# Ledger of designs, part 143: peptides against a protein of PDB entry 8PQO

Target 1, 252 residues: chain A of PDB entry 8PQO
Amino acid sequence: VLLKEYRVILPVSVDEYQVGQLYSVAEASKNETGGGEGVEVLVNEPYEKDGEKGQYTHKIYHLQSKVPTFVRMLAPEGALNIHEKAWNAYPYCRTVITNEYMKEDFLIKIETWHKPDLGTQENVHKLEPEAWKHVEAVYIDIADRSQVLSKDYKAEEDPAKFKSIKTGRGPLGPNWKQELVNQKDCPYMCAYKLVTVKFKWWGLQNKVENFIHKQERRLFTNFHRQLFCWLDKWVDLTMDDIRRMEEETKRQ

## One batch from the design tools (peptide; made by RFdiffusion4, then SolubleMPNN)

Design b1_p21_6_s4 (from b1_p21_6, 14 letters changed)
Fold by OpenDDE base, seed 4:
Structure b1_p21_6_s4 (fold): chain B 252 residues (1-252), chain A 21 residues (1-21)
Amino acid sequence: as target 1 above (252 residues)
Amino acid sequence: MEFPIFEIAMLLLKIILDNYF
């Protein structure tokens, strides 16, 4: 098991981020090949548990059409069915990814708190001290080009070049986080993303767990760079606007 | 032949990205 807490600081408010996240997810999804094909929604309902109120979703991703033919032919039964369970109670959310074939041998859990701070809180997810000491805190700086793979880099998604016309935010220079503290009118937040990866296969555990974390970091970096650089596209949208867009997308 | 688990892992990341849809 490998745990890391990714801390992504953004020059947006917690409330703004809710809209921006949903917009950016939708936009990113449109850019992906295959869309929602192979997705089965088993559950999508409100939940209330231990004072937490939100939306619970259970989806199955059937990946047979998403993998090479040889993988489909050789994969054991259930290996290409991925379960995603998500508890969305913004500003808190939890996602659990499992696989039918691997059962308890495979787990990706992502727990996120969105806080109006600069990533300074320790153990925001309230882990036991013994567990917390094994968590690596990883800071993602969306303005740092060195954290972006060359193949992922796009100038139009570079926070160091982007200037929001609607908000005046950006471009984000090397010291943007420190400068942000002195800008009373510019909101900020941190997404604390605790990622738990378990891959309990002999000889592959460390390799796969580290690989998944590497890809998660890559994903979070690129996603939040996009989110910020798309600020002018979503900052004036309401949650109702987002819901309408989602419904329109479902009809296609 | 080893199961290409890394390819599946990459697909998992795409799933995570779309978790709100």
Scores: peptide ipSAE 0.063, ipTM 0.694, DockQ to the pose 0.060; fails the geometry check
Fold by OpenDDE base, seed 1:
Structure b1_p21_6_s4 (fold): chain B 252 residues (1-252), chain A 21 residues (1-21)
Amino acid sequence: as target 1 above (252 residues)
Amino acid sequence: MEFPIFEIAMLLLKIILDNYF
């Protein structure tokens, strides 16, 4: 088991981020080949547990259409089905990823707190002290080009070049986080993303767990660069606007 | 976007196939 807490600081408010995240997810999904093909929504309902209120979703990603025929023929039962269970109680979110074949031997859990700070809180997810001491804190700087793979880099998604017309935010220079503290008119937040990866196959645990973390870090970096650079597209949207867009996407 | 499903799934599938046969 490998745990890392990714801390993503953004020059947006916690309330703004809720809209921006939903917009950016929808936009990113449109740009992906195949979109929602093979996605089955089993459950989508409100929940209340231990004082937490939100929306629960259970999705199955059927990968049979996304792999070659020979893979479909050779893959054991359940190997091509990925389950995603999500508890969305913004500003808290939890996502659990499992595979039908691997069962308890494979788990990805992502727990996120969105806080109006600069990533200074320790153990925001309230882990036991013994568990917390084994968690690596990883700071993602959306303005740092060195954290972006050359193949992922787009100039239109570079926070160091982008300036929001609607809000005046950006571009983000090398010391943007330090300067943000002195800018009383610019909101800020941190997404604390605790990622737990478990892969219980002897001899492969470290390799696979580290690989998954590398992919998650890459995803978080690129996604939040996009979210910021798309600020003018979503900052004036309401949650009702987002819901309407989601419904339109489902009809396609 | 929380999970790069395709990339991780393909890696997982490769591992499964290599150890299933």
Scores: peptide ipSAE 0.186, ipTM 0.831, DockQ to the pose 0.413
Fold by OpenDDE base, seed 3:
Structure b1_p21_6_s4 (fold): chain B 252 residues (1-252), chain A 21 residues (1-21)
Amino acid sequence: as target 1 above (252 residues)
Amino acid sequence: MEFPIFEIAMLLLKIILDNYF
């Protein structure tokens, strides 16, 4: 098991981020090939548990249409089905990814707290001390181009070049986080993303777990760069606007 | 997007197939 806590600092408020996240997820999904094909929504309902109130979703990603025929024919039962269970209780979110074939030998869990701070809280997810001492804290700087793969880089998604017309935020220079502290009119928040990766196959555990973390970090970096650079597209939207947009998209 | 489902899934599939056969 490999745990890392990714801390993503953004020059937006926690409330703004809720809108921006949903907008950016929708936009990013449009850019993905294949869209929602092969995605089955088993459950989508409100939940309340231990004072946590939100929306629970259970999705199955059926990969049969995404792989060659010979792979589909040879794959063991359940190997091509990925389950995603998500508890969305913003500002808290939890996502659990499993595979039918791997069963208990595979787990990706992403737990996120969104806090109005600069990523200074320790053990925000309240892990036991024995577990917390093994968690690596990883700071993601959305303005740092060196953290972005060349193949992922787009100038229009570069926070170091973007200037928000509506808010005046950006561009984010090398010391933007330090400067942010002195800018009383600019809100800020941190997404604390605790990622737990379990791949319990002998000889492959470390390799796969590290690989998954690398992919998650890449995703978080690119996503939040987009979120910030799309600020002018979503900052004036309300949650009601987002809900309406989602409903309209479902009808297409 | 909170999870790169396709990339991870394809990796898993490769690993599963390599160990299944």
Scores: peptide ipSAE 0.162, ipTM 0.818, DockQ to the pose 0.453
Fold by OpenDDE base, seed 5:
Structure b1_p21_6_s4 (fold): chain B 252 residues (1-252), chain A 21 residues (1-21)
Amino acid sequence: as target 1 above (252 residues)
Amino acid sequence: MEFPIFEIAMLLLKIILDNYF
């Protein structure tokens, strides 16, 4: 098991981020090949647990149509089905990813707190001390081009080049985080993403767990660069606007 | 969901298949 806490600092408020995240997820999903094909929503309902109130979703991603025929024919039973269980109680969110074939031998858990700070809180997820001492804190800087793979780089999604017309935020220079403290009119937040990766195959555990973390980091980096650079597209939207857009998309 | 998962799903599948065969 490998745990890392990714801290993503953004020049947006916690309230703004809620809209921006939903918009950016929807936008990114539209750009994905195949769209929602193979995605089955098993459960979508409100939940209440230990004072946490939100929306619970259980989705299954059927990858059979996304792989070559020979892979579909040879893959072990359940290998092409990915389950995603999500508890969305913004500003808290938890996502659990499993695979039918791997069963208990595979887990990706992502627990996120969105806080109006600069990523300075320790153990925001309230782990036991013994567990917390093994968690690596990883800061993601959305303005740092060196953290982006060349194949993922897009100039229109570069926070170091983007200037928001509606808010005046950006471009983000090398010291943008330090400068935020002095900018009274610019909101900021940190997404604390505790990622737990378990891959219990003998001889492959460390290699695969590290690989998955590398991919998660890549995903978080690219997503939040997009979120910021799309600021002018979503900053004036309300949660009601987002809900309407989601409902319209479901009807198509 | 917190982010697009399709790419991650494909990567996970690749990991499974590469180690199964």
Scores: peptide ipSAE 0.174, ipTM 0.821, DockQ to the pose 0.777

Design b1_p21_7_s1 (from b1_p21_7, 12 letters changed)
Fold by OpenDDE base, seed 1:
Structure b1_p21_7_s1 (fold): chain B 252 residues (1-252), chain A 21 residues (1-21)
Amino acid sequence: as target 1 above (252 residues)
Amino acid sequence: DLELEIVLGAVLKYLERHPAA
């Protein structure tokens, strides 16, 4: 088991982020080729547990149509079925990802707290001390080009070049986080993403767990760079606007 | 291991499409 806490600092408020996240997810999905995944919604219901209130979803992503025919033919039963269990209680979210073939030998858990701070809180997910001491804290700086792979870099998604017309935020210079403290009118937040990766396979556990973390870091970095650079597209949208957009997308 | 590669490929495909999970 390998745990890392990714701390993504953004010059947006916690409330703004809720809209921006949903917009950016929808936009990123449109940019992906290959059409919709075979998504089966098993459960979609409100939940209440230990004072946490939100929406619980259980979805199965059937990826058989998203892989080449020869892969589908060679795939063992359940290998291309991803189960997603999600507890959405913004500003808290939890997602558990499993695979039917791997059963209990594979788990990705992503727990996120969105806080109006600069990533300075320790153990926001309230882990036991023994567990917390083994968690690596990883700071993602969306303005740091060195954290972006050359193949992923786009100038239009570079926070160091982007200037929001609607909000006046950006571009983000090398010391933008320190300067933000002195900008009373600019909101900020941190997404604390605790990622737990469990992969039980003899001789491959550490390799696969580290690999998945590397991919998650890459994806989180790119996504939040997009989210910020798309600020003018979503900052004036309401949650009702987002809901309408999602409904329209489901009908297509 | 081919089976493992297929599973990892599926997981990565999911993660790429759900970057805000």
Scores: peptide ipSAE 0.661, ipTM 0.958, DockQ to the pose 0.783
Fold by OpenDDE base, seed 3:
Structure b1_p21_7_s1 (fold): chain B 252 residues (1-252), chain A 21 residues (1-21)
Amino acid sequence: as target 1 above (252 residues)
Amino acid sequence: DLELEIVLGAVLKYLERHPAA
């Protein structure tokens, strides 16, 4: 088991982020090739636990139609089925990802707190001390080009070049986080993403767990760079606007 | 090895489409 807490600081408010996240997810999905995944929704219901109120979903992503024929033919039963269990209670979110083939031998858990701070809180997810001492805190700087793979880099998604017309935020220079503290009119937040990766396979556990973390870091970095650079597209939208857009998209 | 590669491929495909999970 390998745990890392990714801390993504953004020059947006927690409330703004909720809109931006949903917009950016939708936009990113449009940019992905291969069409819609075969998604089976098993559960979609409200939940309440320990004062946490939100929406619980259990979905199965059937990827058989999204892989080459030869992969589908060689895939063992359940290997291409991804289960997603999600507890959405913004500003808290938890997602658990499993695979039917791997059963209990594979798990990715992503727990996210969105806080109106600069990533300074320790153990925001309230782990036991013994567990917390083994968690690496990883700061993602969306303005740092060196954290972006060349193949992923787009100038139009570079926070160091982008300036929001609507908000005046950006571009983000090398010391943007420090400067942000002095800018009373600019909101900020941190997404604390605790990622737990379990891959129980003799000889491959650490390798695969580290690999998955590397991919998650890459994805988080790219996503949040996009989110910020798309600020002018979503900052004036309300949650109702987003919901309407989602409904319209489902009808198409 | 092949099974693992297939699973990892599926997982990565999911993760790429759910970067805000």
Scores: peptide ipSAE 0.636, ipTM 0.954, DockQ to the pose 0.784
Fold by OpenDDE base, seed 4:
Structure b1_p21_7_s1 (fold): chain B 252 residues (1-252), chain A 21 residues (1-21)
Amino acid sequence: as target 1 above (252 residues)
Amino acid sequence: DLELEIVLGAVLKYLERHPAA
């Protein structure tokens, strides 16, 4: 098991982020090549647990149509089925990802707290002290180009070049986080993403777990760079606007 | 292991499409 807590600081409020996240997810999905995933919704219901109120979903993503024919032909039963269990109680979210073929031998858990701070809270997910000692804290700086792979870099998604016309935020210089503290009118938040990767196959555990973390870090970095650089596209939208957009997309 | 590579490929495809998970 390998745990890392990714801390993504953004010059947006927790409330703004909720809109921006949903918008950016929708936009990123549009940019992905290929039709809709074969998504099977098994459960979609409200939940209440330990004072946490939110929406619980269990979905199966059937990826058979998203792989080449030869891969589909060689794939073991269940290998291309991803189960997603999600507890959405913004500003808290938990997602558990499993694979039918791997069963209990593979798990990715992503737990996210969105806090109106600069990533200064320790153990925001309230792990046991012994567990917390084994968690690496990883700061993602969306303005740091060195954290972006050359193949992923887009100038239009570079926070160091982007300036929001609507909010006046950006561009983000090397010391943008320090400067943010002095800007009373600029909101900020941190997404604390605790990622747990479990891969139980002997001899490959560390390799696969580290690989998945590397990919998650990459994806989180790119996503949040996009989220910020798309600020002018979503900052004036309401949650109702987002819901309407999602409904319209589902009808097409 | 080809089977593992297929699974990892599927997982990565999912993660790429769900960066805000």
Scores: peptide ipSAE 0.663, ipTM 0.959, DockQ to the pose 0.771
Fold by OpenDDE base, seed 2:
Structure b1_p21_7_s1 (fold): chain B 252 residues (1-252), chain A 21 residues (1-21)
Amino acid sequence: as target 1 above (252 residues)
Amino acid sequence: DLELEIVLGAVLKYLERHPAA
């Protein structure tokens, strides 16, 4: 088991982020090629637990159509089915990802707190001290070009070049986080993403767990760079606007 | 291991489409 807490600081408010996240997810999905996933929704209901109120979903992603035919033919039963259990209680979210074939030997858990700070809180997810001491805190700086792979880099998604016309935010220089404290009119937040990866496979556990973390870091970095650079597209939208957009997308 | 590669490929494809999970 390998745990890392990714801290993503953004020059947006917690409330803005909720809109921006949903917009950016939808927009990023449109930019992906290869058609839609076969999604089966098993559960979609409100929940209340320990004072946490939100929406619980259980979905199965059938990825048979997303792999080459020869892979599909060689895949063992359940290997291409990903189960997603999600507890969405913004500003708190939890997602648990499992695979039918791997059963209890594989798990990815992503727990996120969105806080109006600069990533300075320790153990925001309230882990036991023994567990917390093994968690690496990883800061993602969306303005740092060195954190982006060359193959992923796009100038139009570079926070160091982007200037928001609607808000005046950006471009983000090397010391943007320090300077942000002095900009009273600019909101900020941190997404604290605790990622737990379990891959129980003899001789490959550490290698695969580290690999998955590397991929998640890459994805988080790229996504939040996009979210910021798309600020002018979503900053004036409301949650009701987003809900309407999602409903319209479902009808297509 | 072919089975492992298939599973990892599926997981990565999911993660790429759910970067805000």
Scores: peptide ipSAE 0.648, ipTM 0.956, DockQ to the pose 0.767

Design b1_p21_7_s2 (from b1_p21_7, 12 letters changed)
Fold by OpenDDE base, seed 1:
Structure b1_p21_7_s2 (fold): chain B 252 residues (1-252), chain A 21 residues (1-21)
Amino acid sequence: as target 1 above (252 residues)
Amino acid sequence: DITLEIVLGAVLTYLERHPAA
């Protein structure tokens, strides 16, 4: 088991981020080719647990249509089925990813707290001290080009070049986080993403767990760079606007 | 192991499409 806490600092408020996240997810989905993911929704219901209130979803992503025919032919039963269990109680979210074939031998858990701070809170997910001792804190700087792979780099998604017309935020210079403290009118937040990766295959555990973390870091970096650079597209939207957009998309 | 590669490919496909998970 390998745990890392990714701390993504953004010059947006916690409330703004909720809209921006949903917008950016929808936008990213539009950019993906290959049709629907074969999503089966098993559960979609409100939940209440230990004072946490939100929406619980259980979805199966059937990826058979997303892989080449030869892969489908070689795939064991359940190998291309991803189960997603999600507890959405913004500003808290928990997602558990499993695979039918791997059963108990594979798990990705992503627990996210969105806090109005600069990523300075320790153990925001309230782990036991012994568990927390083994968690690596990883700071993602969306303005740092060196954290972006050349193949992923787009100038239009570079926070160091982007200037929001609607908010005046950006571009983000090398010391933008330190400067943000002195900008009273600019909101900021940190997404604390505790990622737990479990892969119980002898000889491959560490390799696969580290690989998945590397991919998650890459994806989180790219996503939040997009989210910020798309600020002018979503900052004036309300949650109701987003809900309408989602409903319209479901009808198509 | 081809099965492992298939599973990892599926997981990565999911993760790439759900970067805000």
Scores: peptide ipSAE 0.638, ipTM 0.954, DockQ to the pose 0.780
Fold by OpenDDE base, seed 4:
Structure b1_p21_7_s2 (fold): chain B 252 residues (1-252), chain A 21 residues (1-21)
Amino acid sequence: as target 1 above (252 residues)
Amino acid sequence: DITLEIVLGAVLTYLERHPAA
């Protein structure tokens, strides 16, 4: 098992982020070619537990149509089915990802707290001390080009070049986080993403777990760079606007 | 292991499509 806590600081409020996240997810999905995922919704219900109130979903992503025919032919039963269990109680979210073929031998858990701070809270997910001491804290700086792979880099998604017309935020210089503290009118937040990766196969555990973390870090970095650079597209939208957009997309 | 590669490919495909997960 390998745990890392990714801390993503953004010059947006917790409330703004909720809109921006949903918008950016929708936008990123539109940019992907290959049609809709074969998504099966098993459960979609409200939940309340220990003062946490939100929406619980259990979905199966059937990825057979997303792989080449020869891969599909070689794939054992369940190998291309991803189960997603999600507890959405913004500003808290939890997602558990499993694969039917791997059963208990594979798990990815992503737990996220969105806090109105600069990533300074320790153990925001309230792990036991013994567990917390094994968690690596990884800071993602969306303005740091060195954290972006060359193949992923786009100038239009570079926070160091972007200037928001609507908010005046950006571009983000090397010391943008320190400067933010002195800008009373600019909100900020941190997304604390605790990622747990479990891969039980002997001899491959560390390799696979590290590989998945590397991919998650890459994805989180790219996503939040996009989220910020798309600020002018979503900052004036309401949650109702987003819901309407999602409904319209489902009808297409 | 081909099966492992297939599973990892599926997982990565999912993760790339759900970066905010």
Scores: peptide ipSAE 0.631, ipTM 0.953, DockQ to the pose 0.787
Fold by OpenDDE base, seed 3:
Structure b1_p21_7_s2 (fold): chain B 252 residues (1-252), chain A 21 residues (1-21)
Amino acid sequence: as target 1 above (252 residues)
Amino acid sequence: DITLEIVLGAVLTYLERHPAA
């Protein structure tokens, strides 16, 4: 088991982020090719637990249509089925990802707190001390080009070049986080993403767990760079606007 | 193994489509 807490600081408010996240997810999905995923929604219901109130979803992603025929032919039963269990109680979110074939031998858990701070809180997810001491805190700097793979880099998604017309935020220079403290009119937040990866396979556990973390870090970095650079597209939208957009998309 | 590669491929495909998970 390998745990890392990714801390993503953004020059947006927690409330703004909720809109921006949903918009950016929708926008990013439009750029994906290969048609619709075979998504099966098993559960979609409200939940309440320990003061947490939100929406619980259980979805199965059947990826058979997303792989070449020869892969489908070689795939064991359940190998291409991903289960997603999600507890959405913004500003808290938890997602658990499993695979039917791997059963208990594979788990990705992503727990996220969105806080109006600069990533200074320790153990925001309230782990036991023994567990917390093994968690690596990883700061993602969306303005740091060195954290972006060349193949992923796009100038239009570079926070170091982007200037928001609507808000005046950006571009983010090398010391943008330090400067942010002095900018009272600019909101900020941190997404604390605790990622737990479990891969029980003799001789491959550490390699695969580290690999998955590397991919998650890459994805988080790219996503939040996009989110910020798309600020002018979503900052004036409300949650109601987003909900309407989602409903309209479902009708297409 | 091929099975591992298939599973990892499926997981990565999911993760790439759900970067805000």
Scores: peptide ipSAE 0.601, ipTM 0.947, DockQ to the pose 0.776
Fold by OpenDDE base, seed 2:
Structure b1_p21_7_s2 (fold): chain B 252 residues (1-252), chain A 21 residues (1-21)
Amino acid sequence: as target 1 above (252 residues)
Amino acid sequence: DITLEIVLGAVLTYLERHPAA
């Protein structure tokens, strides 16, 4: 098992982020090619637990249509089925990802707190001390080009070049986080993403767990660079606007 | 192991489509 807490600092408020996240997810989905994911929704219901109120979803992603025919032919039963259990209670979210074939030998858990700070809180997810001491805190700087792979880099998604016309935020220079503290009118937040990866297979555990973390870091970096650079597209939208957009998308 | 590679590929495909998970 390998745990890392990714801390993504953004020059947006927690409330703004909720809109921006939903918009960016929808936009990213539109930009993806290759057709549908074969999503089966098993559960979609409100939940209440220990004062946490939100929406619980259980979905199965059948990825048979997303792989080459020869892979599909070689895949044993359940190998291409991903189960997603999600608890959405913004500003807290939890997602648990499992695979039917791997059963208890594989798990990815992503727990996120969105806080109005600069990533300075320790153990925001309230882990036991013994568990917390094994968690690596990883700061993601969306303005740092060195954290972006060349193949992923787009100039229009570079926070170091982008300036929001609507808000005046950006471009983000090398010391943008320090300068942000002095900008009274610029909101900021941190997404604390605790990622737990379990891949229990002899000889492959550490390799695969590290690899998955590497991919998650990459994806988080790219996503939040997009989110910021798309600020002018979503900053004036309300949650009601987003809901309408989602409904319209479902009807198409 | 081919099966494990298939599973890993499926997981990565999912993660790429759900960057905000």
Scores: peptide ipSAE 0.629, ipTM 0.952, DockQ to the pose 0.764

